# Peptides against a protein of PDB entry 3B8E: the designs that were tried, part 74

Target 1, 230 residues: chain A of PDB entry 3B8E
Amino acid sequence: PFLIFIIANIPLPLGTVTILCIDLGTDMVPAISLAYEQAESDIMKRQPRNPKTDKLVNEQLISMAYGQIGMIQALGGFFTYFVILAENGFLPIHLLGLRVNWDDRWINDVEDSYGQQWTYEQRKIVEFTCHTPFFVTIVVVQWADLVICKTRRNSVFQQGMKNKILIFGLFEETALAAFLSYCPGMGVALRMYPLKPTWWFCAFPYSLLIFVYDEVRKLIIRRRPGGWVE

## One batch from the design tools (peptide; made by RFdiffusion4, then SolubleMPNN)

Design b1_p15_2_s3 (from b1_p15_2, 11 letters changed)
Fold by OpenDDE base, seed 5:
Structure b1_p15_2_s3 (fold): chain B 230 residues (1-230), chain A 15 residues (1-15)
Amino acid sequence: as target 1 above (230 residues)
Amino acid sequence: DELAERMRLAREIAA
């Protein structure tokens, strides 16, 4: 997300505070949960191959898969960001290169895609209104990530979701998202303004996309053991 | 209308 912000010079889609909340609040507890997840039944049945070459290949394949999931997650956040700005008169094409004028407090006549002028205060309110839904989008997509990461080859439908620690992680990140979104003072303290409850659903297509992606990947692995998609 | 609502909410949070 930050790289696109720099390259495209768009208004900041995700603040530094929101990044910290993702890293410290939403990722740590789930990661601990996954560390204590029960080993997949098919992993225990697999005989060790060449410990040097197969380990490196497996690490690369896993890294690529998680990298792809991260890209889909970021895409979901940007989708929410662009939808909110478009609803407020800023079409995606108009946002390219707009950051310089957007962040200038002395420019109070920045035009949107329809010729409406926006003051600095108005622009910052809409920007900070985007930060919260972006964060919430990440949380909603992470629901799918946490569920799919508990297994390597088996479908979620085959393994089930019985890990109490994982369930706790899902509630923790959701509660944090609700707290940051709706607790009084969060707009001033964290630049995260409250959002309409409907924005929670904006991420659902991307959460579903990640889920489908991983199920298809696992299906391919089961049909072709030792393939390049592991 | 949406901007006006956000402005109202922003003021409430800042109070």
Scores: peptide ipSAE 0.020, ipTM 0.602, DockQ to the pose 0.013; fails the geometry check
Fold by OpenDDE base, seed 3:
Structure b1_p15_2_s3 (fold): chain B 230 residues (1-230), chain A 15 residues (1-15)
Amino acid sequence: as target 1 above (230 residues)
Amino acid sequence: DELAERMRLAREIAA
Protein backbone atom coordinates (compact mmCIF):
# COMPACT_ATOMS: atom_id res chain seq x y z
CA PRO B 1 0.00 0.00 0.00
CA PHE B 2 2.79 2.43 0.76
CA LEU B 3 4.46 1.68 -2.57
CA ILE B 4 1.28 2.46 -4.47
CA PHE B 5 0.93 5.62 -2.42
CA ILE B 6 4.35 6.73 -3.65
CA ILE B 7 4.00 5.55 -7.26
CA ALA B 8 0.47 6.76 -7.91
CA ASN B 9 0.71 9.84 -5.66
CA ILE B 10 -2.64 9.04 -4.10
CA PRO B 11 -3.74 9.90 -0.56
CA LEU B 12 -2.23 7.48 1.95
CA PRO B 13 -4.54 4.45 2.08
CA LEU B 14 -3.04 2.85 5.17
CA GLY B 15 -1.28 4.33 8.16
CA THR B 16 2.28 3.39 9.05
CA VAL B 17 1.28 1.95 12.42
CA THR B 18 -1.33 -0.21 10.75
CA ILE B 19 1.27 -1.44 8.29
CA LEU B 20 3.49 -2.36 11.22
CA CYS B 21 0.62 -4.21 12.85
CA ILE B 22 0.13 -6.20 9.65
CA ASP B 23 3.82 -6.97 9.31
CA LEU B 24 4.29 -7.97 12.92
CA GLY B 25 0.93 -9.55 13.58
CA THR B 26 -0.62 -10.92 10.43
CA ASP B 27 2.47 -12.01 8.52
CA MET B 28 4.08 -13.80 11.44
CA VAL B 29 1.26 -16.23 12.07
CA PRO B 30 1.24 -17.69 8.55
CA ALA B 31 5.01 -17.94 8.66
CA ILE B 32 4.89 -19.82 11.95
CA SER B 33 2.15 -22.06 10.62
CA LEU B 34 4.24 -22.90 7.58
CA ALA B 35 7.29 -23.57 9.69
CA TYR B 36 5.35 -26.03 11.84
CA GLU B 37 3.85 -27.68 8.77
CA GLN B 38 7.24 -28.17 7.24
CA ALA B 39 8.59 -29.57 10.47
CA GLU B 40 5.70 -32.02 10.75
CA SER B 41 5.99 -33.06 7.12
CA ASP B 42 9.70 -33.67 7.59
CA ILE B 43 9.05 -35.78 10.68
CA MET B 44 6.41 -37.88 8.93
CA LYS B 45 8.39 -38.28 5.72
CA ARG B 46 11.22 -40.31 7.21
CA GLN B 47 12.34 -41.26 3.75
CA PRO B 48 15.87 -40.03 3.08
CA ARG B 49 14.85 -37.02 1.08
CA ASN B 50 17.58 -34.58 0.35
CA PRO B 51 16.71 -32.12 3.12
CA LYS B 52 18.26 -29.15 1.34
CA THR B 53 16.49 -29.55 -1.99
CA ASP B 54 13.12 -30.48 -0.54
CA LYS B 55 13.16 -27.62 1.96
CA LEU B 56 14.18 -25.14 -0.71
CA VAL B 57 11.45 -26.29 -3.08
CA ASN B 58 8.84 -26.13 -0.35
CA GLU B 59 10.00 -22.70 0.78
CA GLN B 60 9.88 -21.41 -2.78
CA LEU B 61 6.41 -22.80 -3.35
CA ILE B 62 5.21 -21.36 -0.06
CA SER B 63 6.76 -17.97 -0.76
CA MET B 64 5.13 -17.84 -4.19
CA ALA B 65 1.74 -18.81 -2.78
CA TYR B 66 1.98 -16.21 -0.02
CA GLY B 67 3.15 -13.63 -2.50
CA GLN B 68 0.07 -14.24 -4.61
CA ILE B 69 -2.24 -14.21 -1.60
CA GLY B 70 -0.58 -11.03 -0.39
CA MET B 71 -1.27 -9.36 -3.71
CA ILE B 72 -4.93 -10.33 -3.51
CA GLN B 73 -5.06 -9.00 0.05
CA ALA B 74 -3.59 -5.71 -1.07
CA LEU B 75 -6.12 -5.53 -3.88
CA GLY B 76 -8.89 -6.07 -1.36
CA GLY B 77 -7.57 -3.29 0.83
CA PHE B 78 -7.29 -0.91 -2.10
CA PHE B 79 -10.78 -1.82 -3.22
CA THR B 80 -12.14 -0.79 0.17
CA TYR B 81 -10.04 2.38 0.04
CA PHE B 82 -11.36 3.33 -3.39
CA VAL B 83 -14.95 2.55 -2.41
CA ILE B 84 -14.79 4.83 0.63
CA LEU B 85 -13.19 7.65 -1.32
CA ALA B 86 -15.62 7.22 -4.20
CA GLU B 87 -18.56 7.40 -1.79
CA ASN B 88 -17.08 10.66 -0.56
CA GLY B 89 -16.80 12.09 -4.05
CA PHE B 90 -13.26 11.06 -5.05
CA LEU B 91 -13.24 8.68 -7.99
CA PRO B 92 -10.11 6.52 -8.43
CA ILE B 93 -8.91 8.38 -11.52
CA HIS B 94 -9.21 11.69 -9.70
CA LEU B 95 -6.96 10.44 -6.90
CA LEU B 96 -4.00 9.96 -9.25
CA GLY B 97 -1.51 12.73 -8.59
CA LEU B 98 -3.75 14.34 -5.96
CA ARG B 99 -1.43 13.65 -3.00
CA VAL B 100 0.56 16.87 -3.33
CA ASN B 101 -2.52 19.03 -3.07
CA TRP B 102 -4.18 16.63 -0.66
CA ASP B 103 -1.40 16.89 1.90
CA ASP B 104 -0.98 20.66 1.55
CA ARG B 105 -2.59 22.27 4.58
CA TRP B 106 -2.72 25.64 2.85
CA ILE B 107 -4.98 24.37 0.09
CA ASN B 108 -8.52 24.29 1.43
CA ASP B 109 -10.36 24.09 -1.87
CA VAL B 110 -9.33 20.73 -3.31
CA GLU B 111 -12.13 19.65 -5.58
CA ASP B 112 -13.52 16.15 -5.69
CA SER B 113 -14.75 14.44 -8.85
CA TYR B 114 -18.04 16.32 -8.60
CA GLY B 115 -16.62 19.79 -8.03
CA GLN B 116 -17.17 19.89 -4.27
CA GLN B 117 -14.40 21.66 -2.40
CA TRP B 118 -12.73 19.95 0.53
CA THR B 119 -10.82 21.66 3.30
CA TYR B 120 -7.59 20.19 4.57
CA GLU B 121 -9.28 19.02 7.75
CA GLN B 122 -12.08 17.32 5.86
CA ARG B 123 -9.59 15.58 3.57
CA LYS B 124 -7.59 14.28 6.51
CA ILE B 125 -10.72 12.98 8.19
CA VAL B 126 -11.67 10.97 5.11
CA GLU B 127 -8.08 9.77 4.67
CA PHE B 128 -7.84 8.54 8.24
CA THR B 129 -11.27 7.00 7.89
CA CYS B 130 -9.79 4.85 5.10
CA HIS B 131 -6.93 3.51 7.24
CA THR B 132 -9.08 1.41 9.54
CA PRO B 133 -11.22 -0.30 6.89
CA PHE B 134 -8.13 -1.08 4.82
CA PHE B 135 -6.67 -2.94 7.77
CA VAL B 136 -9.97 -4.63 8.59
CA THR B 137 -10.25 -5.73 4.96
CA ILE B 138 -6.85 -7.39 5.18
CA VAL B 139 -7.92 -9.18 8.35
CA VAL B 140 -11.16 -10.42 6.81
CA VAL B 141 -9.33 -11.59 3.69
CA GLN B 142 -6.92 -13.50 5.91
CA TRP B 143 -9.86 -15.46 7.30
CA ALA B 144 -10.06 -17.11 3.91
CA ASP B 145 -6.53 -18.39 4.40
CA LEU B 146 -7.77 -20.57 7.24
CA VAL B 147 -10.28 -22.22 4.97
CA ILE B 148 -7.64 -22.67 2.27
CA CYS B 149 -5.24 -24.32 4.69
CA LYS B 150 -7.96 -26.58 6.01
CA THR B 151 -8.70 -27.96 2.55
CA ARG B 152 -5.07 -28.34 1.47
CA ARG B 153 -3.87 -30.96 3.91
CA ASN B 154 -4.73 -34.63 3.73
CA SER B 155 -3.34 -35.34 7.19
CA VAL B 156 -5.76 -34.80 10.06
CA PHE B 157 -2.90 -34.15 12.49
CA GLN B 158 -1.17 -31.65 10.23
CA GLN B 159 -4.48 -30.03 9.51
CA GLY B 160 -5.32 -29.86 13.19
CA MET B 161 -2.11 -28.12 14.24
CA LYS B 162 -2.32 -25.69 11.37
CA ASN B 163 -5.88 -24.97 12.27
CA LYS B 164 -4.98 -24.20 15.88
CA ILE B 165 -2.14 -21.89 14.92
CA LEU B 166 -4.17 -20.22 12.20
CA ILE B 167 -7.23 -19.89 14.42
CA PHE B 168 -5.11 -18.36 17.13
CA GLY B 169 -3.49 -16.02 14.64
CA LEU B 170 -6.81 -14.97 13.17
CA PHE B 171 -8.17 -14.43 16.65
CA GLU B 172 -5.24 -12.19 17.52
CA GLU B 173 -5.54 -10.37 14.23
CA THR B 174 -9.28 -9.87 14.66
CA ALA B 175 -8.83 -8.75 18.26
CA LEU B 176 -6.15 -6.31 17.15
CA ALA B 177 -8.41 -5.00 14.39
CA ALA B 178 -11.25 -4.52 16.86
CA PHE B 179 -8.94 -2.84 19.35
CA LEU B 180 -7.47 -0.45 16.80
CA SER B 181 -10.88 0.29 15.30
CA TYR B 182 -12.97 0.83 18.42
CA CYS B 183 -10.73 1.52 21.40
CA PRO B 184 -11.04 5.11 22.60
CA GLY B 185 -8.09 7.27 21.65
CA MET B 186 -6.94 5.17 18.68
CA GLY B 187 -8.17 7.80 16.27
CA VAL B 188 -5.81 10.37 17.73
CA ALA B 189 -2.94 8.07 18.56
CA LEU B 190 -2.84 5.96 15.40
CA ARG B 191 -4.90 8.03 12.96
CA MET B 192 -7.30 5.12 12.70
CA TYR B 193 -10.79 6.44 13.03
CA PRO B 194 -13.61 4.11 14.07
CA LEU B 195 -15.24 2.07 11.36
CA LYS B 196 -18.90 1.46 10.82
CA PRO B 197 -19.55 -2.27 11.23
CA THR B 198 -20.90 -2.52 7.68
CA TRP B 199 -17.40 -2.03 6.28
CA TRP B 200 -16.34 -5.37 7.72
CA PHE B 201 -18.49 -6.97 5.06
CA CYS B 202 -16.83 -5.11 2.19
CA ALA B 203 -13.96 -7.60 2.25
CA PHE B 204 -16.06 -10.75 1.98
CA PRO B 205 -16.10 -10.83 -1.83
CA TYR B 206 -12.32 -10.81 -1.80
CA SER B 207 -12.20 -13.56 0.79
CA LEU B 208 -14.37 -15.59 -1.54
CA LEU B 209 -12.10 -14.71 -4.45
CA ILE B 210 -9.07 -16.00 -2.58
CA PHE B 211 -10.91 -19.18 -1.72
CA VAL B 212 -11.89 -19.74 -5.35
CA TYR B 213 -8.39 -18.90 -6.53
CA ASP B 214 -6.82 -21.43 -4.20
CA GLU B 215 -9.32 -24.14 -5.08
CA VAL B 216 -8.62 -23.58 -8.78
CA ARG B 217 -4.90 -23.72 -8.08
CA LYS B 218 -5.33 -26.97 -6.18
CA LEU B 219 -7.35 -28.41 -9.03
CA ILE B 220 -4.63 -27.50 -11.50
CA ILE B 221 -1.99 -29.09 -9.28
CA ARG B 222 -4.05 -32.27 -8.99
CA ARG B 223 -4.45 -32.47 -12.75
CA ARG B 224 -0.84 -31.63 -13.53
CA PRO B 225 1.40 -32.92 -10.77
CA GLY B 226 4.89 -31.45 -11.05
CA GLY B 227 3.77 -28.42 -13.02
CA TRP B 228 4.98 -24.85 -12.50
CA VAL B 229 1.91 -24.07 -10.38
CA GLU B 230 2.90 -26.33 -7.58
CA ASP A 1 -14.33 17.40 22.38
CA GLU A 2 -12.49 17.96 19.13
CA LEU A 3 -11.58 14.29 18.98
CA ALA A 4 -15.15 13.27 19.63
CA GLU A 5 -16.30 15.53 16.85
CA ARG A 6 -13.70 14.16 14.44
CA MET A 7 -14.72 10.65 15.33
CA ARG A 8 -18.33 11.56 14.78
CA LEU A 9 -17.49 13.02 11.39
CA ALA A 10 -15.44 9.95 10.55
CA ARG A 11 -18.37 7.71 11.38
CA GLU A 12 -20.60 9.83 9.22
CA ILE A 13 -18.12 9.65 6.34
CA ALA A 14 -17.78 5.90 6.74
CA ALA A 15 -21.57 5.37 6.85
Scores: peptide ipSAE 0.039, ipTM 0.719, DockQ to the pose 0.013
Fold by OpenDDE base, seed 2:
Structure b1_p15_2_s3 (fold): chain B 230 residues (1-230), chain A 15 residues (1-15)
Amino acid sequence: as target 1 above (230 residues)
Amino acid sequence: DELAERMRLAREIAA
């Protein structure tokens, strides 16, 4: 998110404090939960046939855990960010390069995509309104990602939810998201304005899409073991 | 008062 902010010169989608909350509060327990996730029975029963192949499998799992999940979370967050700004008149293309004028408090006539002028205070309210739902979206997407990454080949429906640590992690991050979103004073302290409950569902279509694609991927892997999809 | 108004507006924007 921060790199995109710099490269695209868009209004800041996520504050530094929220990033810290993600890194220290949200990501830690889920990451630990994944480490303790019980491997698929078929993977554990297979003796290492080829060290190179097994290394590749491990690297793929690590890539999903540390690389792919992070990318998916960022994409989900940006999706929510762009939705909020678009609903307030700022289309994604219009946001490119807008940061300089956006952050200038002396410019009170920044135009949106429809020619409406926005004061500094108005656009900062919109910006800070994005912080909370961006964070919440990461949590919601992470629900899906954690469940998806639980298995490599088996369907979520086949494996089930048996990891107590994972379940605890899901509750913990959800509770944290609720606390940061609705606790009095968070708007002042963390620049995280309260979020209407409806915004929790903004990421659900994206999460559902990921679930569908992952289930399809796993289905292909089961039908064609050793294929390029693996 | 200003903060309260900002938060009110934020809630309205987020509606």
Scores: peptide ipSAE 0.023, ipTM 0.665, DockQ to the pose 0.013
Fold by OpenDDE base, seed 4:
Structure b1_p15_2_s3 (fold): chain B 230 residues (1-230), chain A 15 residues (1-15)
Amino acid sequence: as target 1 above (230 residues)
Amino acid sequence: DELAERMRLAREIAA
């Protein structure tokens, strides 16, 4: 998100504080939950055929999977960002290069895509309104990520959600998102304005996409053991 | 309606 902010010179889609909250609050618990995940019986019981090559392949596959998931998370966040700004009169094309004028407190006549002029205060309210749903979108997408990471080969439907730590992580992320979104004073303290509950659903298509992607991947692995997807 | 509400809030904050 920050890189696109710099490259495209768009209004800041996610604040630094929210990024820190994601890193410390939403990413930490999932990481811990994964550490306590019971390895699939088939993964741990089978000695690697070649410990050196199999470890390297596994690390590369994990890295690629996390990279892909991260990209989908970012896409989900940006989708929400662009939807909110578009609903407020700023079409995506108009946002390109707008950052300089957007962040200038002395410019109070920034035009949207429809010719409406926005004061600095109005722009910042819209910006900070984007921060919250972006954050929430990341959390909702992380639900899918966390659930997916539980299993390497088995479907989530087959293994179930037996890991109490995983479940706790899901609740913690949700509680944090709700707290940051709806607790009084968060708009002032964290520049995260309250979010309508409907915006929570904006992330669900991306969460579903990740879930479907992983299930398809796992299905391919099960049907073609030793394939390039494994 | 949502824009109007945000604009109202904006005015309240700016005020």
Scores: peptide ipSAE 0.018, ipTM 0.594, DockQ to the pose 0.013

Design b1_p15_2_s4 (from b1_p15_2, 10 letters changed)
Fold by OpenDDE base, seed 3:
Structure b1_p15_2_s4 (fold): chain B 230 residues (1-230), chain A 15 residues (1-15)
Amino acid sequence: as target 1 above (230 residues)
Amino acid sequence: DELEKLLLEAREIAR
């Protein structure tokens, strides 16, 4: 999110403090939960790992974590960001290069896509309004990310949801998201203004997309063991 | 909700 903020010179989509809350709050417990995941049902059917050729962390795992799935996650956040700004009169194209004027407190007549002038204070309210939904979107997408990371090959439907620590992780990150979104004073403290409950659902299509993508990938792996998709 | 209120207020001030 921050990279796009710099490259596109758009208003800040997600605050730095919010990012820290993701990294330290929402990501840690779920990540640890994966260590307690039950072995895949087919684990004993696999040949012993060759330490010379097989790695615990391979390029494929890295590619999944920081590549395609990460991109979908980012797209979900930015989608929410652009929707909010568009609802407030700022179309995506108009946001390009707007940062300089947006962040200048002495400019109180920044025009939106419809010619309406916005004061500095009004602009900042809209900006901070984007932070909470962006954060919530990330959390909702992380639900899918965490679930799909349970297995490499087996479907979630085959493996099931037996890991209580995983369930706890999902609860924890959701509770944190709710706390940050609705606790009084968070708007001032973290620049996270309250969120309409409906915005929680805006990320669901992206979570579904990730889930479907991974299930299809795993299906292909099961049908073609040893393929490049694995 | 508070978000709606804030957005409405922002719009009113912007007019």
Scores: peptide ipSAE 0.017, ipTM 0.574, DockQ to the pose 0.013
Fold by OpenDDE base, seed 4:
Structure b1_p15_2_s4 (fold): chain B 230 residues (1-230), chain A 15 residues (1-15)
Amino acid sequence: as target 1 above (230 residues)
Amino acid sequence: DELEKLLLEAREIAR
């Protein structure tokens, strides 16, 4: 998200605090879940045929999977961001290159896609209104990621500890999202304005896409072991 | 309509 912000010079879609919350709060749980899954899978299944090659392949698979999931997560977040801005009169094309003027407090006549002028205060309200939904979208998409992590290596029935970690992760991410979104003072302190519950559902299509993507990937791996999709 | 409401609420919080 931050790279796209810099490259496209769009208004900041996600605040630094929200990024930190994602990195420290939400991204750690999947990592822990994967670490435990590896430990459980190594204990239960592997007489490793070739421990060195299998480890390297596994690391590559994990990195590719996380990279792909991360891209879908980012797309989901940006979709929510663009929807919110579009509903407020800023079409995606108009946002390109707008950052400089957007962040300038001395410019109070930034025009939207429909010719309406926006004051600095108004623009910042809209921007901060985007931060919370973007974050929530990432969290909801991460639910799918956690579920995918659950289903990647072990059958649902073999995942005793993994299921507990997964459930805890889902709870933690949801609780964090709810806290940041609805706790009094978060809008002022963290520039995360409260979000209507309906916006939580905007991320569901992307969660579904991740789920479908992973299932298709698994299906391809099953049909073509050793393919590029691994 | 929901976004407009959110913006109004956000504005009230920002005051």
Scores: peptide ipSAE 0.019, ipTM 0.601, DockQ to the pose 0.015
Fold by OpenDDE base, seed 1:
Structure b1_p15_2_s4 (fold): chain B 230 residues (1-230), chain A 15 residues (1-15)
Amino acid sequence: as target 1 above (230 residues)
Amino acid sequence: DELEKLLLEAREIAR
């Protein structure tokens, strides 16, 4: 997200506080949940191959897969960001290079894509309005991530949702998202303004995409053991 | 509703 922010010179899509909430609030419990997840039946039965070479290859492939998932998450967040700004008159193409003027408190006549002038305060409200949906998008996408991370090879449908800690993690991150999105004062305190409930659904296609992606990946791995997709 | 309010407020401030 920040790389795109820097390269495209767009208004900040994700605030520092939001990032901290993701890193500390939404990632910890899921990570713990994965540590206590039931072992895959196939992993427990699988004898380790060459422990040096296979581990390195597997780590690389896992890192690549999660890197791709992370990119999809970011795309989901940016999609939500662009939708919100577009609904407020700022089309994506107009946002390119706008950051300098956007962040200048002395410029109160920044024009949107339709010629409407925006004061600094108005722009910041819209910007901070984007932070919450971006966070929520990440949380919703993380639902899929957390579920798919339960297994390396087996389908989620085969492994099931037996880990109580996982369920708690899903609840916790959702509750945190709801709290940050709707609790009074969060806009002032955390620069996370309230979000329409409908915005939660904007992330669902991306969650589904990640889920499908991982299921397809796992399916390929099951059908072609030892392939490069593993 | 809150988002709409914020957006309206933002629009009003921008005017």
Scores: peptide ipSAE 0.022, ipTM 0.646, DockQ to the pose 0.014; fails the geometry check
Fold by OpenDDE base, seed 5:
Structure b1_p15_2_s4 (fold): chain B 230 residues (1-230), chain A 15 residues (1-15)
Amino acid sequence: as target 1 above (230 residues)
Amino acid sequence: DELEKLLLEAREIAR
């Protein structure tokens, strides 16, 4: 998100406080929960690894998979960001290069895509309105990320969801997201303005995409052990 | 209209 912000010179899609909430609040408990996940049922059926080739290949594949998942997560956040700004009169094309004028407190006549002028205060309210839905989008996508991380090879449907700590982690991150989104004073304290409940659903297609992507990947691994996808 | 309401509410909270 930050790299795209710099390259495209768009208004800030995700605040620093929001990033801290992700790193410290929503990711910690889920990460700990994975330590208590049960071993895959087929772990004893795996062939011995070749120590010369399999380690390097596996590291590359894991890195590639996590990189791709991270990209999908970022795309989900940006999608929500662009939808909110478009609903407020700022089409995506109009946002390119707008950051300089957007962040200038002395410019009170920034025009949207429809010729409406926006004061600095109005622009900042809209910007901060984007931060919360972006955060919520990340949390919703993280549900899928956490679920897919339960297994490396088996489908989630085969492994099941028996880890109580993982379930607790999902509820905790969701509760934190709701608290940060709707608690009075969070707009002032954290620049996270309340969002309509409908914005929670904007992330669902991307969460589903990640889930489907990982299930397909795992299916390929099961059908072609030792293939390029491992 | 809903965004305007949210903006108004946000302004009230920021006050």
Scores: peptide ipSAE 0.020, ipTM 0.554, DockQ to the pose 0.013; fails the geometry check

Design b1_p15_3_s1 (from b1_p15_3, 13 letters changed)
Fold by OpenDDE base, seed 2:
Structure b1_p15_3_s1 (fold): chain B 230 residues (1-230), chain A 15 residues (1-15)
Amino acid sequence: as target 1 above (230 residues)
Amino acid sequence: LILKRLLEALELALK
């Protein structure tokens, strides 16, 4: 998100405070919960990793985490961002290069895609209105991400949802996201303005996509062991 | 409604 902000010179899609809330708030308990996941049924049938040749974090894992799943998550966030800005009169193409004027406090006549002029204060309200839905979008896609991370090879349907700590983590991150989004004063304290409940559903297609994609991936791995997908 | 918005957003992005 921040790279696109720099390269495309668009208004800031995700605030620093929001990023901190993800990294230190919503992701902590879910990540820890994975340590308590039940072992896959076939784990003892696998050969041990060769510590000299097989990295714990390999290119395939990096590609999956950052190149595939991370990109889908980012797309979900940006989708929400662009929808909100478009609903407020700023079409995606119009946002390109707009950051310089957007962030200038002395320019109070920035035009949207329809010729409506926006004051600095109005623009910042819209920007901060994007931060919370982007955050919530990340939390919603993290539901799928956390669930798919339960197993490396087995389907989630084979593994089941027996990890009570993981379930607690899902509720905790959701409750925290709701608290940060709707608690009075969060707009002032964290620049996280409240969002309409409908914005929670914007990420659902992406969460489903992540889930289906990983289940298909795991299915391929089970059918073709030793393939490049593993 | 979400699918419609998705499609509209895609249409807007392709325009």
Scores: peptide ipSAE 0.000, ipTM 0.266, DockQ to the pose 0.045
Fold by OpenDDE base, seed 4:
Structure b1_p15_3_s1 (fold): chain B 230 residues (1-230), chain A 15 residues (1-15)
Amino acid sequence: as target 1 above (230 residues)
Amino acid sequence: LILKRLLEALELALK
């Protein structure tokens, strides 16, 4: 999100504070929970990795994490961002290059896509109104991300949801997201304005997409061992 | 539905 903010010069889609809340708040317990995941049913039937040639973090893992899943997550977040700004009169094309004027506190007549002028204070309200739903969108796609990370090869349906700590992590990150979004004073403390409950559902298609994508990937791996997908 | 939303997102991003 920050790279697109710089490259496209759009209004800040996700604030620094919200990023910290993701990285240190919502993602920590879920990530730790993976250490308690049960081994895949076929793990003992697999050859051990060659410690001399097989890196723990390889190009395939980086490609999956950043190039595929991370991109889908980013798309989900940006979808929410663009929808919110469009609902407030700023169409996506109009946002390109707008950052300079958007962040200038001395410009109080920034026009939206419909010719309405926005004061600095009004623009910042809209920006901070985007931050919370973007954050929540990331949490919702993190549900799918966490669940798909349970296994490398087996379907989640084969593995099951037996990891109680992972289940707890899903509830914890959701509860934390709700707390940060709706607790009184969060708008002042974290610049996270409360969001309409409907915004929680904006990420669901992307969460489902992540899940389906990974299940299809795993299915391909199971059917074609040694393929480029593995 | 997912494809539709992705297309809508893309359409919005291109608008």
Scores: peptide ipSAE 0.000, ipTM 0.254, DockQ to the pose 0.068
Fold by OpenDDE base, seed 5:
Structure b1_p15_3_s1 (fold): chain B 230 residues (1-230), chain A 15 residues (1-15)
Amino acid sequence: as target 1 above (230 residues)
Amino acid sequence: LILKRLLEALELALK
């Protein structure tokens, strides 16, 4: 998100505080829960890694985590961001290069796509109104990400949802997201304004996409073992 | 230029 903010000079889609809430808040318990997951039924059919050639973190794992899943997560967040700004009169094409004027407190006549003028205060309210739904979008997409991380090769339907700590993690991250979004004073303390409940559903197509994508990937691996997709 | 923009954005986010 921050890279696109710098390159495209758009208004800040996700604040620093919001990123910290993801990294330290919503992701910690879910990540720990994976240590308690049951081994896959086919684990004894796999050869041990070669410690001389095979790293624990390889290019394939990095490509899956950052290049594929991470990009789909970012797209989900940006979709929510662009929808909110469009509903407030700022079409996506109009946001390109707008950051300089958007962040200038002395400019109180920034025009939207329809010629409406926005004060600095009004613009910052809209910006911070985007941060919370972007955050919630990431949490909803992380539900799918956590579930797909239960297995490397087997389908989640074969593995099942028996890990009680993982289920607790899903509820914890969701409850924390709701607390940060709706608790009084979060707008002042964290620059996270309350969001309409409908914004929680904006991420669902992307969460489903991640889940389907990974299940298809795992299906290909099971049908063609030793392929480039492993 | 990218580093400068990163620092400016960080400064703005922390204020």
Scores: peptide ipSAE 0.000, ipTM 0.341, DockQ to the pose 0.028; fails the geometry check
Fold by OpenDDE base, seed 3:
Formats: C-alpha cells, sequence, structure tokens
Structure b1_p15_3_s1 (fold): chain B 230 residues (1-230), chain A 15 residues (1-15)
C-alpha cells in the first residue's frame, strides 16, 4: 500500500493504525496456530533439511509470501480502495498525483472527477472511510492465506481442517476485525470508520483466487516433483 | 483520549 501511495501520489489507502491492527491484532493468533498444524502425510518420505545448505527462509518462500500471495492481497485491498473512492466521486485516474493537494489542510476546494469541491475535513472522512474496508479486505484474504499455509505440498483437502487452534484463529481474527470496524468510538480512536456490511464480500473473489491458485500450484508440485514450481 | 493520542503519535512516527 505505501509503495503505491508514494509512487503514484494517491491518497493514503491504508492507515498505519490499520496496518498495526493487522500485524499485531488479526495476524498473530493465526500465525501461531500454524505451529500446531499436523505434519503432512508425506513428511517422513522427505529427506531432512541440511541446516548448512538449506535455508528456512529461502527464495521460494519469499517469492510466495511477497511476490505472489502478497501481490494478490494488495490487489484486493486496492480494488476495494478504488471502488470506495469512485463511489465518492474520485475515479482512479484522478487520484494520480492528488496526494499533495489532498493532504494540504489549507486547500478546501479539491475537485473530484465530477467537479465537486471537497473540503479538507470531507476528504479526510473519505480517506478514513477507505481504511476500514481495506483492513477488512486483508482479513478476508488472510482466511485463504492461512488455509493454504497449512501445507507445503498436500492439498488442504488431503490435510483436512483438524487444527482447532487454526479454526479458533480464523474466528478470532474475524471477530476482532468486526469489533474494530463497528465498535463505537473506533472512528475517533483508530480512525476506522464503520463500513457497510456489503464491503465484507468485496474481497471474496480474491480470497477464492488465492485458494485456487495455491491448490493448482500444489497440484503441479505433486505431479512434477522437483520442478521449478517447488 | 490518551489512546487516541498515542496512536496518532505512533502513526506520525511510522510515516
Amino acid sequence: as target 1 above (230 residues)
Amino acid sequence: LILKRLLEALELALK
């Protein structure tokens, strides 16, 4: 989010507070739950890792986390962001370079794509209105991300959903996201204004995409062991 | 109010 914010000079898509809520709130229990996941059925058929040559965090893991899954998550968040701003009169092309004027408190006549003028206060309300749906979008995409992270090679359907701590994590992160989004005072405290319930569904296609993509990837790995995909 | 100020300060520090 910040990279595009800086490069494109668009209004801030995701606030720092919402990022902290993701990193310290919604992601922590799910991440810990993976430590309790049952070993894959083929784990004893794999050679042990060589601690001198085989890195725990390798190029493949970085590519999956940041390059593939992270990019799909970002796309989901930005999709929600652009839809909200478009509904408020700011088309995506109009947002390019707008940040400088958007963040200037002394400019109260910033025009949207339809010539409507927006005060600084009105612009900040719209910006903060984007933060909560972006946050919720990330949580919804994280459902799929957590589920696909259960295994390296086996399908989730082969592994099953037996990890009760992981299931608890999914409910916990969802409940926390709902609490942060709808609890009275969160708009003032965290700059997270309440969102329409329909925004929860905006990320579902991206969550499904992540799940399908990883299942296809794992299928390829199972059919072609030692390939470039592994 | 204190929490709000702390969060705002943190937000400013992380920008």
Scores: peptide ipSAE 0.006, ipTM 0.367, DockQ to the pose 0.019

